# Peptides against a protein of PDB entry 2AUS: the designs that were tried, part 132

Target 1, 323 residues: chain A of PDB entry 2AUS
Amino acid sequence: ADIKREVIVKDDKAETNPKWGFPPDKRPIELHIQYGVINLDKPPGPTSHEVVAWIKRILNLEKAGHGGTLDPKVSGVLPVALERATRVVQALLPAGKEYVALMHLHGDVPEDKIRAVMKEFEGEIIQRPPLRSAVKRRLRTRKVYYIEILEIDGRDVLFRVGVEAGTYIRSLIHHIGLALGVGAHMAELRRTRSGPFKEDETLVTLHDLVDYYHFWKEDGIEEYIRKAIQPMEKAVEHLPKIWIKDSAVAAVAHGANLTVPGIVKLNAGIKKGDLVAIMTLKDELVALGKAMMSTQEMIERSKGIAVDVEKVFMPRDWYPKLW

## One batch from the design tools (peptide; made by RFdiffusion4, then SolubleMPNN)

Design b2_p18_7_s1 (from b2_p18_7, 5 letters changed)
Fold by OpenDDE base, seed 4:
Structure b2_p18_7_s1 (fold): chain B 323 residues (1-323), chain A 18 residues (1-18)
Amino acid sequence: as target 1 above (323 residues)
Amino acid sequence: MPVLHPAETTEEFIERVR
């Protein structure tokens, strides 16, 4: 998620009207909630769906969705997108994830062998989805970005692991146990990262949300609930971005595809078929879409459909029609 | 004053599961 994407400027003279839109830092509290994502610390016990239902109850919301299921026993980072931002979770599904895991070995293994074998699981692994997964049980490759052993105590191995989206840590631990020759199981698991969401000052509990909502509704104190909710734009920080002219915003907000003349700046390394975020010059999320061109094609071409717009987030009235 | 219920940190998780 921390890959700094180069920004290529196509139009260095493009200005934005400060009176149009609502930048992520300038939304009234009600609008901030409507376009919000909570970095929730999911407690162990409840399902991710139960937690989303509780957030909806606590915050008096009609809609919410989560950025990737955590099993009931798994704690930690669960992004929960609110109301009009609910569909932004599609940006988080393909995002890399980090976990801290406790692996219990079913036999004694020398520490040097544990370290050596776990290092072999860095890189590409072949996984079979668990039986309980709604995902078709096809063998698939997944990337393990890193494994950091934190502690080894006899048969207990505490480690940090960074993985590609849809890597099953339970299955990884099972395969490590097989490679060690003794077998292993996942004893404990916490998710410490989901794309741009991590353990930081933005991580909040369900109890925090209860208290912060109370302070807002009963005491008129907005500060806490405002800090507890991230702007939906946070949920797309890891995606390649395309920034568009003010004159293109209203058309895209009405569901029109982005054409090349509307592009002001864009990230390097966009490929045809990539999920991209269409942004205003004020870093407001307009839409998610599929790139129909590479970055290079978007630079070289004077016309054509750059992005097939799949999901509009921005209201149609934040920017005027300038056509 | 609101008692912020701190989220379980990775450190607190590690201490709990050790």
Scores: peptide ipSAE 0.164, ipTM 0.730, DockQ to the pose 0.895
Fold by OpenDDE base, seed 2:
Structure b2_p18_7_s1 (fold): chain B 323 residues (1-323), chain A 18 residues (1-18)
Amino acid sequence: as target 1 above (323 residues)
Amino acid sequence: MPVLHPAETTEEFIERVR
């Protein structure tokens, strides 16, 4: 998520009308909630689905969705997209994850050997999904981006791990235990990151949400509930972006594909088939779509479909029809 | 409502599992 992507400007004369749209920082509270994502600290015990159902009850919402399942016993970062933003979770499902894990070894192993073997698990690993996973149990590769050992106490190993989406930490620990020759199991697990969502000042509990909703509804204080909910644009921060002209916004908001003439600026390194976020010049999310061209093709070509629009988020009336 | 176990910070999680 922290990869700074270069921004290539295609139209340096493009301006935006300040009267059109609702920038993420200028949404009325009701509209902010309708286009919101909560960085929830999921407690241990409940399922991710039960937690989403509780948020819907607490905040009086019709719909919500989570950015990737945590097991009942697993705590930490669970992005929950609200109302009209509910489908933005599709941007978070493929995003990298970070965890803090406690591994318990089934025998004594010298600390130097633990450190050496765990370092060998950085990179590509072969995994089979667990039986409880909705994913077909096929062998697949996954990336382990980093392993940071925090503490070793006899047979207990506390570590931080960054992984590709759909890496199973339980299976990683099992394979580490086999490589150490003694076996191991996952004792405890917390998720510390899900793409752009991490442990920071935006992380909130279910208790915080109860209190903050009460302060809004009973006391008229909007500040707390406003801060507890992130704009949906946070959920696409890690994606490559394409910024479009004001004249293209309403067409894309009606479900039209983005054509090359509508592009003002774009990130470098977009490939054909990538998931991209289509943004206004005010950094409002218009839609998610599939890139039909590379960045280079979007620069060099004067015409053609740049993005196949898969999911619109912006209302049709925020920008005028200019066609 | 089920008694929600309080959410713990990563620091509290680390302290609990040490």
Scores: peptide ipSAE 0.343, ipTM 0.827, DockQ to the pose 0.309
Fold by OpenDDE base, seed 5:
Structure b2_p18_7_s1 (fold): chain B 323 residues (1-323), chain A 18 residues (1-18)
Amino acid sequence: as target 1 above (323 residues)
Amino acid sequence: MPVLHPAETTEEFIERVR
């Protein structure tokens, strides 16, 4: 998730009008909520869908969606996108994730062997989706980016793990247990990261949301609910970005594809087919789309469709129509 | 004023599952 992407400037003379749009830090509270994402600490017990339904009830929302299912017993980082931001979750589904897991071994294994075998699971692993997954059950490769053993106490192994999206930690633990020769199961699991969302000062509980909403509605104190909700732009921080001219914003907000002349700056390493965030020069999310060109093609070409716009977020009226 | 208390930290989770 922390891939610092180089920013290539294509038009160094492009300026932005400060009167247009609503930068993420300058939204009125109602608008901030409409374009918000909560970094929720999902409690153990409820489904991710139940938690989303509770947030909708607490905050009096029509729509919300989550950035990737946590099982009922799994706690921790659940990004919940609100209202007009609801569809930003599509940016979070493919994002890498981190967990802290407690693995219980079904037999005694020397610590050195545990450490050696778990290190062999760093890299490419073959997984089968669990029976309860809506994902078509086929063997697939997934990346384990890192495994950090935090503690070993007899048969209990506490570890941090960074994984590619759709890696099943329960299946990883099962395979580790098989490799150890004794078997293992997942005792506890917490998600500590989902792309740009992590355990930090932005992580809030359902209880916090109840209180913060009450302080806003009854006491007129918006500060807490404002801090509890991140701008939707947070949910795209890990994506490659393309920043566009003010003159291109309204067209993209109307659902027009981004053409090469509209590009001011862009991240390096965009490939054809990548999910990209189209941003204003004020770092406002205009749309998500599919790159139709590489970064290099977007630099070298004077014309053509750079991004096939799949989902618009920005209202059509934030920027004037300049075409 | 209510204190913005962080949700359960990794450390708190670790302590709870130990």
Scores: peptide ipSAE 0.283, ipTM 0.778, DockQ to the pose 0.741
Fold by OpenDDE base, seed 1:
Structure b2_p18_7_s1 (fold): chain B 323 residues (1-323), chain A 18 residues (1-18)
Amino acid sequence: as target 1 above (323 residues)
Amino acid sequence: MPVLHPAETTEEFIERVR
């Protein structure tokens, strides 16, 4: 989310009809929930799947899904996408993560050596996924973006770490312990960030959700449940975006691939094969798809498939069918 | 008034694990 992508305008005269669609800020509460994502503070104890099941029970939902598993003992940021937004979690799976971790060393190591060795783990690391991971247990490279040591107390090392998606902090700590020569294990872990979701005013508990749902259903107060649920568009803030003409929206909402003539504006730096968000001129998420062209090709070409549409979110009737 | 609040802040987590 911190990378401001440049916006290239192809059609500066493109207008949008204010009567079409439902912008994220103008959704009725029921529709807001149908296209919502909760920034949940997952408690330690339950699985991420149990927490999703509880949210479904609390909010009387048919469908929900989470933006990346936290282990039972791990607390913190768990994005939970609701109902029609459930599949937006695919945008969050590849997103970077941040954690605060407590590492326990199995021997005494001078603080200067701890700091020096941990700094060497910034960058590319080779990991083997744990047995409990649904990922094939093959060696793979992952990026550690940064390590910030917060505290060192004897054998206990508290640190913040930013990592590429699917980096295992337990495996990182194991390798740090090997490099220190004494061994180490992960004592505690909290996730502080998952892509655009972080510890901020949008972070809510399961208890908050119970109370806020009660205030809505029994007292008619929708304000709290509205604030507790983010629009699904939040879950794609970190993706490169392509904004399309009103005349192209209904076709994409029917599952048609996005063609170059439909593009009004787009982010710089899109590569062929990138996951992209297709947006309306009102910043509504229409679909996720795979870029079939670079940004440059989408600018220079007059025709062709720009995006292979993989997942539609927008209903087919929000914009008129103009074909 | 109900306020949106985390179950455990990073600060509270840090304090708990110290």
Scores: peptide ipSAE 0.190, ipTM 0.745, DockQ to the pose 0.700

Design b2_p18_7_s2 (from b2_p18_7, 7 letters changed)
Fold by OpenDDE base, seed 5:
Structure b2_p18_7_s2 (fold): chain B 323 residues (1-323), chain A 18 residues (1-18)
Amino acid sequence: as target 1 above (323 residues)
Amino acid sequence: MPVRHPARTTEEFIAEVR
């Protein structure tokens, strides 16, 4: 999520009408909820699907979805996209994850050897998905971006790990244990990050949501529930972005593909086939789509389909039809 | 802001939301 992407301006004279749209910070509470994502602290015990069902019940929602399954016993950062934002989770599924894990070793190993071997697991590892995974059990390579040992107490190793999406920490710990020669298992696991969502002031419990919804419905205090819900745009912060003219917004909101003339600015390093976020000049998410051109092609070309629009989020009426 | 509720047990929550 921390990839700073250069912003290339294609049209430096493009302005936006302040009367059009609803910027992420300026949505009425009902609209904010409709386009919201909760940074949930998932408790240990329930499935991610049970937690989503509870959020739907608590907040009286028709639809919600989560930004990547946490196992029942795993706690921590579970982004839950609400209502009209539900499908923004597709942006979060491929996002990197961070965990804090407790590994229990099945034998005594010198600390220096633990540190040395765990450092060797930074980089590419071969994994097999667990038996209970809905993912087809094929051997696959995954990236471990970093391992930070926090504490070593005898046979217990507390560590932070940054990983590519769909890296199984249980499998990583098993492989570390094999490399140490004693074996190991995952005692505890907490997810501390899911793409742009982390352990911060936005992280809320299910209890917080109950209370905050009550304060809104019974006491008329919307502040807490408003703060407990992030705008859906948060869920796309890690994606490459393309910002479009006000005149292009309504067309894209109607499901038209983004054409090159509609582009005002864009991130560097977009490749053909990348998932991209189409944004207004007010940083509103219009749609997700597949890049049909590279950044360079989008700069150099005067015409053509830049983005194949796969999922519209913005309502059709937030911007006028200017075509 | 109300202080983040100390993580009440998932069991207590499951009992309250069922």
Scores: peptide ipSAE 0.019, ipTM 0.520, DockQ to the pose 0.138
Fold by OpenDDE base, seed 4:
Structure b2_p18_7_s2 (fold): chain B 323 residues (1-323), chain A 18 residues (1-18)
Amino acid sequence: as target 1 above (323 residues)
Amino acid sequence: MPVRHPARTTEEFIAEVR
């Protein structure tokens, strides 16, 4: 998620009208909520769906969705996209995840052997999805980005792990236990990161949301609920971005595909077929779409469809129709 | 003043499982 993407400028003279749109930092509180994502600390016990239902009740919302299921017993970072932002969870599903896990070994293993074997699980691993997964039980490769052993106490191994989306930590621990020759199980698990969402000042509890909503509705204090909700643009920080001219925004907001002449700047390393975020020059999310060209093709070509627009987020009226 | 109910940190999680 922390790969700084180079920004290539195609039009260095492109300006944006400050009167158009609503930049992520300048939304009225009601509009901020309509385009919001909560970095929720999911408690252990409830399902991710129950927690989303509770947020909807607490904040008086019609719609919400989460950026990737946590099991009932698993706590930590659960991004919850609100109202008009609900569909931004599509950007978070493919995002890398980090966890802290407690692995319990079923036998005694020398610490040096634990460290050596766990290091071999960094990189590409073959996983079979659990029986309870809606995913077809095909063997699939997944990337383990890193394993950091935090502590070893006899049979208990506390570790941090960064993984590709849809890596099952329970299955990883099971395979580590098999490789150690004694077997192992997942005792505890917390998710510490989901793409751009991590344990930071933006992480809030369900109790925080109750209190902050009360302070807004009863006392007129919007500051706390405003800070508890991130702009939907946070949920696309890890995606490659394409920034467009003000004259192209209303067309894309109406569901038109992005053509090459509308591009002002773009991230390096976009491939054909990548999920990309279409942004205004004020860093407002217009839409998500599929890249129909590489970054290089978008630079070299004067015309053609750059992005097949799949999901529009921006209202049609934030920017004027300039065509 | 809202008493921030501290979100369970990684540090708190680590302290609970140690």
Scores: peptide ipSAE 0.030, ipTM 0.672, DockQ to the pose 0.909
Fold by OpenDDE base, seed 1:
Structure b2_p18_7_s2 (fold): chain B 323 residues (1-323), chain A 18 residues (1-18)
Amino acid sequence: as target 1 above (323 residues)
Amino acid sequence: MPVRHPARTTEEFIAEVR
């Protein structure tokens, strides 16, 4: 999420009709909820699926989904996509994660040695997924982006860790313990980040959601429930974006692939095969898709399929059909 | 005013595991 991607303008004269669509800031509350994502603080105890089921009950929703499983004992940032936004979670599954972890060592190790060995675990690590993971239990490489030791108290090591999606912190701690020669286990874990979702003013509890829904339904106070729900566009902030002409929006909303003539502006550094967000000129999410061209090919070519559209979010009627 | 039930901050998590 922190990588500012350069924006390349292909058509500097492209205008947008202010009467078409529903920009994230102009959605009526019911529509905002239909296209919403909650930055939930998952409590320790329940499964991520139980928490999603509770949110559906609290907010009277038909559908919801989470942006990546937290184990029952793990607390913190769980993005929960609502209703028509439910499938935006596919953008969050591959996103980097941050955690704060408590590691307990099974023997005494000098602090200097702890610090030296933990620094060696920054970079590429080989992991085997745990038995309870839905992922095939094969050895795989994962990236540890950073390890920040927050505190060392005897055998207890508190640290912040940034990791590639599907890195298992329990397995990392086990390998650190082996490298230290004494062994270790994960005592506690909190997730502090999931892609664009972090610990900030948007982080809410299940109790907050109960209260905020009550204030809306019983007292007519919309403000709190509106602030507790982020627009679905938040869930794609970390993706490379392609902004399209108003004349291309309805076609993409009907499930047509994005062709090169529809592009107004795009992020630099798109590669063939990348997951990309297709946006309107009003920063509305139209669809997610697979890039079929690089950024350079999308600039240089006059025609062809730029994006294979995998998932449409925008309703078909927000923009006029211009074909 | 609705009492915001404060989301458990990293700081509160750190304070509970110390």
Scores: peptide ipSAE 0.178, ipTM 0.768, DockQ to the pose 0.911
Fold by OpenDDE base, seed 2:
Formats: sequence, structure tokens, C-alpha cells
Structure b2_p18_7_s2 (fold): chain B 323 residues (1-323), chain A 18 residues (1-18)
Amino acid sequence: as target 1 above (323 residues)
Amino acid sequence: MPVRHPARTTEEFIAEVR
């Protein structure tokens, strides 16, 4: 998620009107909640769906959605998108994940052999989805980006692992145990990262949300609930971005496709078919869409559809109609 | 002052599974 993408400027003279839109830092509290994402610490026990239903009750919300299921016993980072931001979870589903896992070995293995074998599981692995997943049980490759052994205590191996979306850590541990020759199982699992969401000062509990909502409603103190909710733009930080002219914003907010003349600046390395975030010059999320051109084609061409707009987030009235 | 219920850190998770 920390890939610094180069920004290519196509129009260096493009200005933005400070009177239009609502930048992420300037939203009134009600509007901030309507376009919010919570970096929730999911407790062990409840399902991710039960936790989302609790957040809806706590915060008096009509809609919410999560950025990727955690099993009931699994704790940690669960991004929960609120109200009008609910569909921003589409950006988080394909995002990389990090976990801390406790693996229990079913026999004694020398530490040097544990370290050597676990290093061989960095890179591409073949997985079969578990029976409990809604995913068709086809063999598929997944990337393990890194394995960091934190501790080895006899038969207990504590490790950090970075993985491609939809990698099953339980299945990884099972295969490591087979490669060690003794077998293994997943004793404990916590998710420490989901794309741009990690364990940091923005991580909050369900209890924090209860308290912070109470301080807002009963005491008139907005500060805590405001800090507990991230702007929806946080959920797209890991995507390639295209920044558009003020004159293009209202058209895209009405569901029009982004055309090449509307582009002010863009990230390098966009490929045709990539999920991209369409942003204002104030870093407001207008829409998610599918790139219909590469970065290079968006630079070289004077016309054409740059992005097929799949999901609009911005209200139609934040920017004037300039068409 | 809101008692920040400590978000279960990786460190607390590690301490509970050790």
C-alpha cells in the first residue's frame, strides 16, 4: 500500500474554486459521518456482519459495509464504510492484507529448519479456498509478499505475514506444517493491515464508538467522533488517482464518463482495466471507475473516454454544472 | 476524559498469545 506513485501534471494552469465542494478536512460532522470510514478493531467472537450491524445501531446509520470479512475468532483491522461511503469498500476488497499469526507445530522442528522453510513460502503459493468461503473452490495462485518471524518458542511460531487479497492464512499454516513434516495449525490470528488501514492512532473499538457518540449527542462534543471516523478518501489512498478540472466534476458526479480533456494530473503506471479513483483538485473523491486508457494514452490523446465511471460518491450539487 | 479503551494492539495480541 506504501507504493509512492509518480504524479504526472497534464495541465499546470488548472486552478480550483475554494467555494466549491467539501474537502475531507472541511466537512461538517453530519457530512463527515455520511462520507466516513471507521478503522475498526474487530473483537474476537462476533462475525464481521454482526459488528457492522452494531456500528449501524451505535451511530444511528441506515447503511454500512466492511472492507473484507474477518472470521469470528479473528480480531483486528476491519474498515467499515458508512452511509454514502458504503460502496467505497470495493476499493478495499482487492487490497493487500497483513496479519500476525500464531502457528502451533504438531512436532519438534529445529529453529533453522523453521526459518528456512517459512522463507520458501514467500512469493507465489497455490491455494484452494476453504469449504466455508462463498468463493468457488478452484485452485488459485496467491502472493505472499513477506513473512517475518517474530518469535519461535518450541512448537509455537509467531509471525507477521503480508499477503494478496483472499489468501487464507489457515491454509498457508497448514502447508507450512506439511513442508516441515510434522503438521501445523493456526492457533491465533489478528489482521494488522487492510490496504491503507493499519494499526495506528485511527484504530478504534466498538466501546470507543459508543462513548464518542454519547459525548456528541449528550454533551455536544464533536471532536472525538470526528477523529474516530476517517474521510472516505482514506479508503482510496492505495489506488491510482486521476485529478480532474472543476468543470468536469459535476458531469462525473452525474455519472458521465471521464474524458481526456477533464484530466489535470494523474498517477504514472495506470493500465487499461485498472480500478482508479477520480479526485478533485481538493483531493475529494468524485467516483471510482475502470481505466479505459493507460497513463501514457491519457497524456498523448487529446480526446476519448479515459475512465468508465462505475460508482459515484460525490453529490451532484457540490460543484456547479459547467456544461 | 473519554477512557480510551485501548484498541487491542499487535503488542497486546502478542502478549495474550505468548
Scores: peptide ipSAE 0.031, ipTM 0.682, DockQ to the pose 0.874

